# Designs tried in a protein design run: peptides against a protein of PDB entry 4QMF. Part 45

Target 1, 175 residues: chain A of PDB entry 4QMF
Amino acid sequence: ESSFMTLFPKYRESYLKTIWNDVTRALDKHNIACVLDLVEGSMTVKTTRKTYDPAIILKARDLIKLLARSVPFPQAVKILQDDMACDVIKIGNFVTNKERFVKRRQRLVGPNGNTLKALELLTKCYILVQGNTVSAMGPFKGLKEVRRVVEDCMKNIHPIYHIKELMIKRELAKR

## One batch from the design tools (peptide; aimed at target 1 T115 H158 I160 K164)

Design b2_p26_7_s2 (made by RFdiffusion4, then SolubleMPNN; from b2_p26_7 with E2K K8E E9K I15L E20K)
Fold by OpenDDE base, seed 1:
Structure b2_p26_7_s2 (fold): chain B 175 residues (1-175), chain A 26 residues (1-26)
Amino acid sequence: as target 1 above (175 residues)
Amino acid sequence: SKEEEEEEKFLEKVLEELEKELEEEE
């Protein structure tokens, strides 16, 4: 039997408590057991003797990872779908200066969240910028692009350059 | 499609906004 555990920050506790029954129900369909430990601040997923597809435990692992990083349950639960992948990109170590970090992180979101929305459209991914991580869900190709844009942004390459590139690629793909 | 056209319009709008922002930062 396989087991995975993820710690979550204290500020997520209330939300996780409210949705945990839904998490349990979603995982029960796959005979994956789960535990929310409020004392430790952890989520655990486990295979059972009734788990038919052992590979689903990896998706369950990803589910709790996404939930720990503030992805809402209705979106995070989509990771259990066969065609859905995810990536959690750590952005906190690219810049030591807090102000610079905040500025570059904000560029990922942009005015009215439009930069982020543009990136989501162009990569066909869901993207959430939260704290020191960017969580993304979607096709592998799109996730690769998201990671590149996010990391480059933290390296002071403005997302606009990638957006332009992605738009050009999109137009070329229509031909 | 109509949806694709709307997406394209949105993307163009975003580019214009970001270009303006870059010019202001320079």
Scores: peptide ipSAE 0.618, ipTM 0.934, DockQ to the pose 0.780
OpenDDE base, seeds 2, 3, 4, 5: peptide ipSAE 0.616, 0.618, 0.617, 0.616; ipTM 0.933, 0.933, 0.933, 0.933

Design b2_p26_7_s3 (made by RFdiffusion4, then SolubleMPNN; from b2_p26_7, 9 letters changed)
Fold by OpenDDE base, seed 2:
Structure b2_p26_7_s3 (fold): chain B 175 residues (1-175), chain A 26 residues (1-26)
Amino acid sequence: as target 1 above (175 residues)
Amino acid sequence: SAEEEEEEKFLEEVLKILEEELKKEE
């Protein structure tokens, strides 16, 4: 039997409590057991004797990881689909200066969230910038691009340069 | 498609906005 556990911050507790029945139901379809521990502040997923697809536990692992990082359940649960992958990109350690961190993180979002939306469109990914992480869901190719953009942004390379590049690539792909 | 065209327009507009923002940061 396989088991995975993730911790979640206290501020997520209320939300996780509200959606946990939905999590349970979604995982039950795959005969994956799950536990929400409010004392420890953890989520656990486990295979059971009835688990048919052994690979689904890895997706369940990713599900709770995404939920811990503030991804809403309706989006996070899509990770259980075969064609969906995810990435949780840690951004908190690229810069020590808080103001610089905030500034660079904000660049990922941009005015009215348009930078983020552009990135989502170009990479065909869902992207959530929250705290010290960026969560992304989508095709592997897109995820690789997201990670590059995100990390480069934290390294003081403005997302605009990547957006331009991605737009060019998209145009070339139409041919 | 119409949707693709709208996306393209959106992206172009975003680029313009970001270019302006970039100039402000310099």
Scores: peptide ipSAE 0.619, ipTM 0.937, DockQ to the pose 0.862
OpenDDE base, seeds 1, 3, 4, 5: peptide ipSAE 0.617, 0.616, 0.617, 0.616; ipTM 0.937, 0.936, 0.936, 0.936

Design b2_p26_7_s4 (made by RFdiffusion4, then SolubleMPNN; from b2_p26_7, 10 letters changed)
Fold by OpenDDE base, seed 1:
Structure b2_p26_7_s4 (fold): chain B 175 residues (1-175), chain A 26 residues (1-26)
Amino acid sequence: as target 1 above (175 residues)
Amino acid sequence: SAEEKREEEFLKEVLKELEEELEKEK
C-alpha cells in the first residue's frame, strides 16, 4: 500500500474542513482513502485493497498538494483526469528583498490579472499565484512553459517577453 | 472561430498594456 501526506497552513483549515466531504467522494470513486487531520494540520491519501489503478495514488497526492497551496477544490479535483498534470513552483527563494519579491510576483498577475490570463490562454494551463508558490495545472508542455515564465519573472525577466514568444509560436503552429 | 478571434484580440490588448507598463517602469 502507498500513502502520501501533505501539511497545510493554518489559514487553509476552515476551507479544507468545508470541502473535505467532496474530496472524500471524489477519491472514493477511485477507491483511494483520505484523512484530514486538523490537529496536525495534514492531509493523507492512501491506496486500499480495492484500488485498481496504482497510478491514481500519485494523482491523489497531487490533489492534496494543490489543495494545501490554496487551489480551490473544483479546479484541483481535475488533477484526477488522465490528461491533466500539475506543478507547484516555489518562488519565495529567488529574492531576499520583500519589496522586490512582491513587485516581481505582481508582474505575473499584471494589470487586472490580464498577464496571468494571457499566460493561461497561451499555455492552456490554469495558474494560481498565491504566497510563495505558483500552482499550475494543464498539459505537460504547457506546464514547462509556465515554470519558465514564472522563474524568469522572479529573476527579473518581464513576462511580456515570454508572452510575445508564445504568441509567435502559436501563430506558427496554426500554419 | 469567433472564440479564437476574441482571444487574439485579448492577447493584443494585453501586449499593449504590458508595453505601456514596461515604459512606465523605465
Scores: peptide ipSAE 0.623, ipTM 0.942, DockQ to the pose 0.820
OpenDDE base, seeds 2, 3, 4, 5: peptide ipSAE 0.622, 0.619, 0.620, 0.617; ipTM 0.941, 0.940, 0.941, 0.940

Design b2_p26_8 (made by RFdiffusion4)
Pose (drawn by RFdiffusion4):
Structure b2_p26_8 (pose): chain A 175 residues (1-175), chain P 26 residues (1-26)
Amino acid sequence: as target 1 above (175 residues)
Amino acid sequence: EEEEELDEELEELAEELIEEEEEKEE
């Protein structure tokens, strides 16, 4: 009955092609069927007659969505867990110009990826920047904070204010 | 110029935070 599909870029195909057996196995634990269409360049997840809880298909949809945005499989299967949520943030329709987009995304990740890592430490979330998207995984509150930072960064508001704020909040909680 | 200053300050804060986290792991 329930079926969700997603598209993936070609540079990702090789990786998925070699880890797909691991994906259908992780999904087989929940009795969710999955197909990988190479010609179309897509992934599909479906529920079956023998699926215990059909709602997990939503998580399965998230899994293949994370896989389509260059999130590594070991990190991605965590979405099949309970205390795990995700958010794939689209950053394509903020800037019409290409140079400014790269400027703000590079500001988002920063030198040596440090500021991006700092966000991971402060929001307690896994964050991955790829092409037109920023994929995030972890606690719901931290996810809200990540979306807030990313969206406010793709708009010309610098991440420094947010990082400072989160650092102050963290030290205040330490007390 | 303002953006460069903000970038430098943010990079310093980020390096300090990463170093503190590495120390906690050790």

Design b2_p26_8_s1 (made by RFdiffusion4, then SolubleMPNN; from b2_p26_8, 10 letters changed)
Fold by OpenDDE base, seed 4:
Structure b2_p26_8_s1 (fold): chain B 175 residues (1-175), chain A 26 residues (1-26)
Amino acid sequence: as target 1 above (175 residues)
Amino acid sequence: DEEEKLDEELDKLSKELLEEEERKRR
């Protein structure tokens, strides 16, 4: 039997409590047990004797990881699909200066979220910038591209260079 | 400064891309 636990911040408690029945239902389809501990502030997923695919526990692990990082349930639950991968990119350790961090994070999002939406489109990923992490869901190739853009942005490499590159690649792929 | 110019250009490119996709969906 395999088990994974993820802590979540206090501000996420109310939401998680609200959707936990849906989480349970989604995981029950795969015979994965789950527990929401409001005292500890944790989510746990566990295989059972009835778990058919042992690999699904890793997806369940990813589900609670995504939920802990503010990904909404309707999006996060898609991780249980075979064709869906995810990545949680820690961005808080690239810059010590708070103002610089905020500026670089905002650059990734762009005015009205346009940059982020463009990046989502180009990589075919869902991307959520929240706090000190960027959560992404999509094809592996797209996730690799997202991580590169995100980390480079935090390293003060302007996203425009990557966006232009992705646009060129996209146009070439249409031919 | 140069960074601000790049920010503006990026926003422009992003908008253009998004607008193109919206047109394709209609």
Scores: peptide ipSAE 0.707, ipTM 0.957, DockQ to the pose 0.948
OpenDDE base, seeds 1, 2, 3, 5: peptide ipSAE 0.704, 0.705, 0.704, 0.703; ipTM 0.957, 0.957, 0.957, 0.957

Design b2_p26_8_s2 (made by RFdiffusion4, then SolubleMPNN; from b2_p26_8, 10 letters changed)
Fold by OpenDDE base, seed 4:
Structure b2_p26_8_s2 (fold): chain B 175 residues (1-175), chain A 26 residues (1-26)
Amino acid sequence: as target 1 above (175 residues)
Amino acid sequence: EEEEKLDKELDELSRKLLEEEERKRR
């Protein structure tokens, strides 16, 4: 397919309007067309006859997906780089109880965001916990680790076990 | 609660890791 669309929540509208010219400019470099539909609340990316690399449309798809999930443009746009991958982890369906959900989500972040920052460091990823999703950007290996920690946390497996494991692996890799 | 204990330990470990990294960047 040569076209992808992503819906975004209403609260993102103002921000997306603000940065859309930047999105357009970034995608123009790859001859990818894009449309912001404020009525529908959607973003669309499309290949053109001038698109050189057909695979870039998949990265453009990921870009709008990340933007829809509150990733700031300066970070999200990095997805267009060849060495950058992303993952959007849905966390809203692991727990039915709202309080338990909030608690487990907060555990991923930790006091002052320390846990999240530590996880970012250990996995070499960018991680954003927002709403019912966790967005991550980085190397595939790191992304796999992030997903494991995030999903396990939502399944009530405490992140400390994974953090300790990652710390050990990191130390071993230094040798 | 065991979970609270683990939360505290996790925060301590996280802070230590971050502090060490900050020292390396200086």
Scores: peptide ipSAE 0.712, ipTM 0.958, DockQ to the pose 0.942
OpenDDE base, seeds 1, 2, 3, 5: peptide ipSAE 0.710, 0.711, 0.709, 0.708; ipTM 0.957, 0.957, 0.957, 0.957

Design b2_p26_8_s3 (made by RFdiffusion4, then SolubleMPNN; from b2_p26_8, 8 letters changed)
Fold by OpenDDE base, seed 4:
Structure b2_p26_8_s3 (fold): chain B 175 residues (1-175), chain A 26 residues (1-26)
Amino acid sequence: as target 1 above (175 residues)
Amino acid sequence: EEEEKLDEELNKLSEELLEEEERKRR
């Protein structure tokens, strides 16, 4: 596949319009073409005849996926770097009760975002909780840890157990 | 409740971790 498309929610339109020239410029460096369709509410990326690295299209796919889920451009564009990976974790289907869903999602964030910031620090990831998804960017190992904590939290396993474990592992890794 | 206690403990641990990290960066 040489092209990928993602839909974005209406509330994201104004922001995407504002940064789309920057998206275009970033992708042009890799000879990846992109289109913002405001009628459909979609973003598309595609290879061109000048695309040198076929794998970069997958990173471009991830870029528009992250942007659709409210990740700011200055952060999302880092996905184009070789050492950066991402994950979009769907959390909306773990709990049927809306109030319980909101409560568990809020637990993941914590007061003043402290829990999320701690998790970011311990996993060396960027993490954004938005709607029914959690977007994360960072090293593969860290992303695996983030997904575990996030999904377990939605399954009613309190994040404190994982945070303590990660803190211990962090201390053991210090020399 | 126990759940609320765990929330408070988690917040305390998180704050301590973040404060320690800020001190190291100064």
Scores: peptide ipSAE 0.695, ipTM 0.953, DockQ to the pose 0.918
OpenDDE base, seeds 1, 2, 3, 5: peptide ipSAE 0.694, 0.694, 0.694, 0.692; ipTM 0.953, 0.953, 0.953, 0.953

Design b2_p26_8_s4 (made by RFdiffusion4, then SolubleMPNN; from b2_p26_8, 7 letters changed)
Fold by OpenDDE base, seed 4:
Structure b2_p26_8_s4 (fold): chain B 175 residues (1-175), chain A 26 residues (1-26)
Amino acid sequence: as target 1 above (175 residues)
Amino acid sequence: EEEEKLDEELNKLSEELLEEEERKKE
């Protein structure tokens, strides 16, 4: 029997309560048990004797991890698909100055979210910038690219260099 | 500042890319 637990921030409680039945239903299809503990502020997933694929517990782990990082359920639940991977990138430790942190995080998003949308398109990933984390979902190759751009941005390497590179690679791949 | 110029350029590139994709979907 395998079990994984993740903590979630208090501000996420109300949302998680509203979607937990949907989480349960999605995991039941795979015979994975789950528990929402509102006192502790935790989510737990567990294999059962009826779990057919033991590897699915890792995807369930990722599901609750994504939910804890404010990814909405309709997107997060896609992690249970075989072809979907995810990454949760911690960005809060790259810069100590709050103003600098906010500025670099905003640069990653861009005006009207254009930079983020462009990055999503180029990497074929879903990307959510929230708080001190960036959550991404998509193919492994795309996730690797997202992590590079995100971390470099927080290290004060401007995203434009990576975006240009990705655009060139995309054009070359069409040939 | 150089960073501001890069921000503007990045935004332009992003907008162009997104607009192209929207046209392809139509």
Scores: peptide ipSAE 0.685, ipTM 0.949, DockQ to the pose 0.900
OpenDDE base, seeds 1, 2, 3, 5: peptide ipSAE 0.683, 0.684, 0.682, 0.682; ipTM 0.948, 0.948, 0.948, 0.948

## One batch from the design tools (peptide; aimed at target 1 T115)

Design b2_p27_1 (made by RFdiffusion4)
Pose (drawn by RFdiffusion4):
Structure b2_p27_1 (pose): chain A 175 residues (1-175), chain P 27 residues (1-27)
Amino acid sequence: as target 1 above (175 residues)
Amino acid sequence: EEEEEELDEELEELAEELIEEEEEEEE
């Protein structure tokens, strides 16, 4: 009955093609069927007659969505867990110009990816920047903070204020 | 532009310090 599908770019196809057997196996634990269409370049997840809890299909949808945005499989299967939520942030429709988009996304990740790593340490979330999206995984509160930072960064508001704020909050909680 | 460069430098310093502190805690 329930079926969700997503599209993936070609540079991701090879990786998925070699790890797909691991995906249908992880989904087989929940009795969710999945197909990989190479010509169309898409992934599809479906519920079956023998699926115990159909609601997990939502998590399965998130899994293939994370897989379409260059999130590694070992990190991605964690979405099938309970205390795990995700958020794939679209950053394409903030800037009409291409140079400024790259400027702000590169500001988002920063030198050596340090500021991006700093966010991971402060929001306690896994974050991955790829093309037109920023994929995040972890606690709901930290996810809200990540979306706030990313969205406010793709708008010309620098991430330094947010990082400082989160650092101050963390030290205040340390007390 | 100069303000942005200053904010970037300050943010990079803060990020490096934070990463070093986290590595020390892991050790």

Design b2_p27_1_s1 (made by RFdiffusion4, then SolubleMPNN; from b2_p27_1, 12 letters changed)
Fold by OpenDDE base, seed 4:
Structure b2_p27_1_s1 (fold): chain B 175 residues (1-175), chain A 27 residues (1-27)
Amino acid sequence: as target 1 above (175 residues)
Amino acid sequence: DEEEKRLDEELDELSRKLLEEEKRKRE
């Protein structure tokens, strides 16, 4: 039997309460049990005797991880699909200065979210920038690109260089 | 920083163009 737990911030509690029945139903299809602990502020997933696919517990782990990082349930639940991977990129430790951190994080998003949307398109990923983390979902190759762009941006490498590179690669792939 | 500002503007323009092209392809 395998079990995984993740903590979630207080501001996420109200949302998690509203969608937890949906989480339960989604995991029940795979015979994965789950618990929302409002006192501790945690989510737990665990296998049962009826769990058939041993790998699904890892996806369940990822599901609660994504939910803890503010990914909406309709998007997060897609992690249970075989062809979907995810990455939670910690960005809070690259810069000590708060203002610099906010500036670089905002650069990832761009005006009206255009930069982020462009990056999503180029990598075929879903990307959510929230707090000290960037959550991404998509193909493994795309996730690698996302992590590179995100981390480099936090290291003060402007995203434009990566976006241009990805655009070139995209055009080459069409040939 | 003037260079950063220039790059930010260029990035936004590039991003918007890309997104607009994709939007047109889907329509």
Scores: peptide ipSAE 0.704, ipTM 0.956, DockQ to the pose 0.945
OpenDDE base, seeds 1, 2, 3, 5: peptide ipSAE 0.702, 0.703, 0.702, 0.702; ipTM 0.956, 0.956, 0.956, 0.956

Design b2_p27_1_s2 (made by RFdiffusion4, then SolubleMPNN; from b2_p27_1, 12 letters changed)
Fold by OpenDDE base, seed 4:
Parts: sequence; C-alpha cells; structure tokens
Structure b2_p27_1_s2 (fold): chain B 175 residues (1-175), chain A 27 residues (1-27)
Amino acid sequence: as target 1 above (175 residues)
Amino acid sequence: DEEEERLDKELDELSKKLLEEEERKKR
C-alpha cells in the first residue's frame, strides 16, 4: 500500500473542513482512502485493497498538495482526470527582499489579473498565485511554459518577453 | 525604474488586447 501526506497552513483549515466530504467522495470513486488531521494540520491519502489503478494514488497526492496551496476543490479535483497534470512552483526562495518579492509576484498577476489570465489562455493552464507558491494545472507543455515564465519573473526577467513569444507561437500554430 | 514601468504598461495593454480578442471569439 502507498500513502502520501501533506501539511497545510492553519488559515486553510476552515475551508478544508468544509470540503472534506467532497474530497472523500471523489477519492472513494477510486477506492483511495483519505484522512484530514486537524491536530497535525495534515491531509493523507492512501491506497486500499480495492484500489485498482496504482497510478491514481499519485493523482490523489497531487490533489491534497493542490488543496494545501489554496486551490479550490472544484478546480483541484480535476487533477484526478487522466489528461490533467499539475505543478506547484515554489517562488519564495528567489528573492530575499520582501518588497521585491511582492513586486515580482504582483507582476505575474498584473493589473486586474490580466497578465495571469493572458498566461492562462496562452498556456491553456489554470494558474493560482498564492503566498510563496504558484499552482498550475493543465497540459504538460503548458505547465513547462508556466514554470518558465514564473521562475524567470522571480529572477527579474519581465513576463512581457515570454508573453510575446507565446503569442507568436500561438499564431504560428494556427497556420 | 522607468523601463520596468514601461514594460508593465505594455504588458497590461497586450494582455488586455489578447483577452478581449478571445472574448469576442466566444461571443
């Protein structure tokens, strides 16, 4: 049997409690067991004797990882789909200066979230910028692009260069 | 940084245009 555990921040507890029955139901369809530990502040998923697909436990692992990073359940649960991948990008270690970090993180989002929405569109991904992580869900190719843009932005490479590149690639793909 | 501000503005404009175009296609 395989088991995976992830910790979640305290501020996430209330939400996780609210949706945990939905998590349980979603995982039950795959015969994956799950536990929400409010004392430890952890989520655990594990295979059972009835688990048929051994790979689903990895998706369950990703599910709780996404939930821990503030991805809403209706979006996070899509990770259980075969064609859906995810990435949790740690961005907190690129910049030591808090103000600079906040500025660069905000640049990824842009005014009214326009930059983020544009990036989502171009990469065909869902992207959530929260705290010290960026969570992304989508096709593998798109996820690679997201990671590149996100990390480069934190390294002070302006997202405009990547957005322009992605737009060009998109136009070329239409031909 | 003046250059960063310029790029930020350009990025926002570009993003908005892209999103507007996409929205028009959906309608």
Scores: peptide ipSAE 0.698, ipTM 0.955, DockQ to the pose 0.946
OpenDDE base, seeds 1, 2, 3, 5: peptide ipSAE 0.696, 0.697, 0.696, 0.695; ipTM 0.955, 0.954, 0.954, 0.954

Design b2_p27_1_s3 (made by RFdiffusion4, then SolubleMPNN; from b2_p27_1, 10 letters changed)
Fold by OpenDDE base, seed 4:
Structure b2_p27_1_s3 (fold): chain B 175 residues (1-175), chain A 27 residues (1-27)
Amino acid sequence: as target 1 above (175 residues)
Amino acid sequence: EEEEERLDKELNEISEELLEEEKRKKE
């Protein structure tokens, strides 16, 4: 049997409690067991003797990882689909100055979230910027692009360069 | 900093244009 555990921040507890039955139901379809530990503040997924696909446990691992990072359940649960991948990008360690960090993170999001939405469109990914992490879900190619843009932004490389590049690539692909 | 502000503005403009175009396609 295989098991994976992830910790979640305290502020996420109330939400996780409300959706845990849904998590359980989703994982039950794959015969994956799960446990929400409110004392420790952890989520655990584990295979059972009835688990048919051994690879599904890795997706279950990703599910709880995404949930821990504030991805809402209706989106996070899509990770269980075969064609869906995810990435959790840690952004909190690129800049030590808090103000600079906030500024660069906000730049990634943009006014009204326009930059983020544009990036989502161009990469065909879902992207959530929350706290010290960026969670992304989508095709592998798109995820690579997201990570590049996100990390570069935190390294003070303006997202505009990547967005323009992606726009050009998109236009070329239409031909 | 001035350059960053210019780039921010331009980025927002192109982003909005892209998103608006996409909305029109879906309608």
Scores: peptide ipSAE 0.696, ipTM 0.952, DockQ to the pose 0.930
OpenDDE base, seeds 1, 2, 3, 5: peptide ipSAE 0.694, 0.695, 0.694, 0.694; ipTM 0.952, 0.952, 0.952, 0.952

Design b2_p27_1_s4 (made by RFdiffusion4, then SolubleMPNN; from b2_p27_1, 13 letters changed)
Fold by OpenDDE base, seed 4:
Structure b2_p27_1_s4 (fold): chain B 175 residues (1-175), chain A 27 residues (1-27)
Amino acid sequence: as target 1 above (175 residues)
Amino acid sequence: DEEEKKLDEELNKISEELLEEAERKKR
C-alpha cells in the first residue's frame, strides 16, 4: 500500500488544522503527500513517484495515527526518525463498566501523573493516556514493557508489580 | 478496597522517589 488514512474525532479538528502546515512540511522532506479532510474527518498520507524510501510511508501512517490519538505534533513527528517506534494500545474493551474503566485508567496515570512519569522513565518511552487509547513512543523493548503494564492494569493487575520489576531490572543493568 | 489503597500508596511513594532521584541526577 502506498496510501493510508486515519479518522480523527471532531474535537481534534481545531488542533489538526493549526499544525497541518507543519505536518505537510515534515512529510515533504520525504516526498510523502498528505491530505487533511475536514468533511470526512480524516488524514491521509501517500507515497509519490519521488518517494525514495518506500518504508517511510509506514512511519507517515504512524504519524497520522498518533496525531489522531491526541499526541502533540512536536512529539508525534519524532516517529519519522529511524530509531523511534510507536504503539497505540486500545484499552477501551478490557472493561465494560465505565467507572471501573476510569478507575483502572487513572491508576496508570497516578497522582500528579507520577505513575506514568515513572513508567516513562523506566521504559525510556513517551506515554500518553487519552480516551480509549494509550499512545507510546520509544525503543521497541520499552514499548513492549509499556504495553504489558498498560494491558495488565486494565485487566486489574496493579502496576506496582511491574514497576518494581522494572526498577529491579534497571538496577541490574547498571552493573 | 483497602488492599488496593495500600498498593496505590506504595506505588505513589516509589514513583515519587524514582522521579526525585532522576531530577537530582539532572542537576
Scores: peptide ipSAE 0.680, ipTM 0.950, DockQ to the pose 0.927
OpenDDE base, seeds 1, 2, 3, 5: peptide ipSAE 0.677, 0.679, 0.675, 0.676; ipTM 0.950, 0.950, 0.949, 0.950; seeds 1, 5 fail the geometry check

Design b2_p27_2 (made by RFdiffusion4)
Pose (drawn by RFdiffusion4):
Structure b2_p27_2 (pose): chain A 175 residues (1-175), chain P 27 residues (1-27)
Amino acid sequence: as target 1 above (175 residues)
Amino acid sequence: SPEEELEEEKEEDEELAEELREEKEEE
């Protein structure tokens, strides 16, 4: 009955092609069927007659969505857990110009990826920047903070204010 | 706001999960 599909770019195909056996196995634990269409370049997840809880298909949809945005499989299967939520942030329709987009995304990740890592430490979330998207995984509150920072960064508001704020909040909680 | 958008998407997923469970119970 329930079926969700997503598209993936070609540079990702090879990785998925070699880890797909691990995906259908992880999904087999929940009795969710999945197909990988190479010609179309897509992934599909479906519920079956023998699926215990159909709602997990939503998580399965998230899994393949994370897999389409260059999130590594070991990190991605965590979405099948309970205390895990995700958010794939689209950053394409903020800037019409290509140079400024790269400028702001590079500002988002920063030198040596430090500022991006700092966000991971402060929001307690896994964050991955890829092409037109920023994929996040972890606690709902930290996810809200990540979306806030990313969306406010793709707009010309620098992440330094946010990082300072979160640092101050963290030290206040330390007390 | 970005936070409100994410909370709305979470509520939509919760509603869809309830609908899918109800459809399965009816079978």

Design b2_p27_2_s1 (made by RFdiffusion4, then SolubleMPNN; from b2_p27_2, 14 letters changed)
Fold by OpenDDE base, seed 2:
Structure b2_p27_2_s1 (fold): chain B 175 residues (1-175), chain A 27 residues (1-27)
Amino acid sequence: as target 1 above (175 residues)
Amino acid sequence: SPEEKLEEEERKRKEEAKKLLEEQKKK
């Protein structure tokens, strides 16, 4: 049997406990078993004898990964769909200075979240900036664009530059 | 293209997962 495990931070425990029955139900449809270990602070997904789709275990792995990074269940569970992909981008290692890190992360979100919302719309992705990671869900093309913008932002390239570029590209694709 | 590389990597991962599942069913 194939299994994957992910750790989650303590602050996430209460939420995960409340939605775990929903996780179980969603994975049961695919004959994937799951375990929430509150002592260790881990989530585990496992194939069963009844698992017929070998690829679904990888999606289940991605599901628990997204949940561990604060993606809400109603959004995270969409990863089980065939056309949905995800990416968890580590941003904490680009900048050593904490203040600089916070400033660059804030640029990605922008005033009232407007920068992030614009990026979501242009890439057709869901994007969550949380702690030292950015979680994204959507089409592969969009995810690639998100990763570029996020990493460049942490490298001191302002997201607005990329947003303008993406807007121009979108307009050109419609002609 | 980078997109093709990502798709190829995903395909390889799926194939590896399939092999692992098949091996486990034979045990």
Scores: peptide ipSAE 0.025, ipTM 0.456, DockQ to the pose 0.340
OpenDDE base, seeds 1, 3, 4, 5: peptide ipSAE 0.006, 0.016, 0.020, 0.018; ipTM 0.415, 0.443, 0.481, 0.484

Design b2_p27_2_s2 (made by RFdiffusion4, then SolubleMPNN; from b2_p27_2, 7 letters changed)
Fold by OpenDDE base, seed 3:
Structure b2_p27_2_s2 (fold): chain B 175 residues (1-175), chain A 27 residues (1-27)
Amino acid sequence: as target 1 above (175 residues)
Amino acid sequence: SPEEELEEEEKKREELAKELREKKEKE
């Protein structure tokens, strides 16, 4: 039997408690057991004797990782689909200055979230900017593009440059 | 590169998946 655990921050406790029955139900379909430990502040997923595909535990691991990083359950649960991958990009260590960090993170979101929305559309990914991480879900190719744009943004390369490049590449591919 | 890191993580995931399948087959 295989098991994976992730810790979650205290501010997620109330939400996770609220949706945990839905998590259990979703994982039960795959015969994956799960445990929410409110004392430790952890989520655990485990294979059972009835687990058919041992690899599904890796997707369950990804699910609890996404939930720990504030991804809503209705979105996070999509990771259990075969065509969905995810990435949790740590952005907090690129810049030591808090104000500079906040400014660069805000550039990734853009006015009214338009920059982020454009990136999501171009990469066919879901993207959540929260705290010191960016969580992304989508096709592997799209995730590679998202990681590049996100990390470059934190390195002071404006996301608009990459968005323009992605738009051009898309237009060329239609041709 | 960030792309290489993601590819390495995917490879590790595939290797782990293979190991898990092999364990089940031996069991």
Scores: peptide ipSAE 0.272, ipTM 0.793, DockQ to the pose 0.892
OpenDDE base, seeds 1, 2, 4, 5: peptide ipSAE 0.034, 0.020, 0.223, 0.023; ipTM 0.608, 0.512, 0.757, 0.596; seeds 2, 5 fail the geometry check

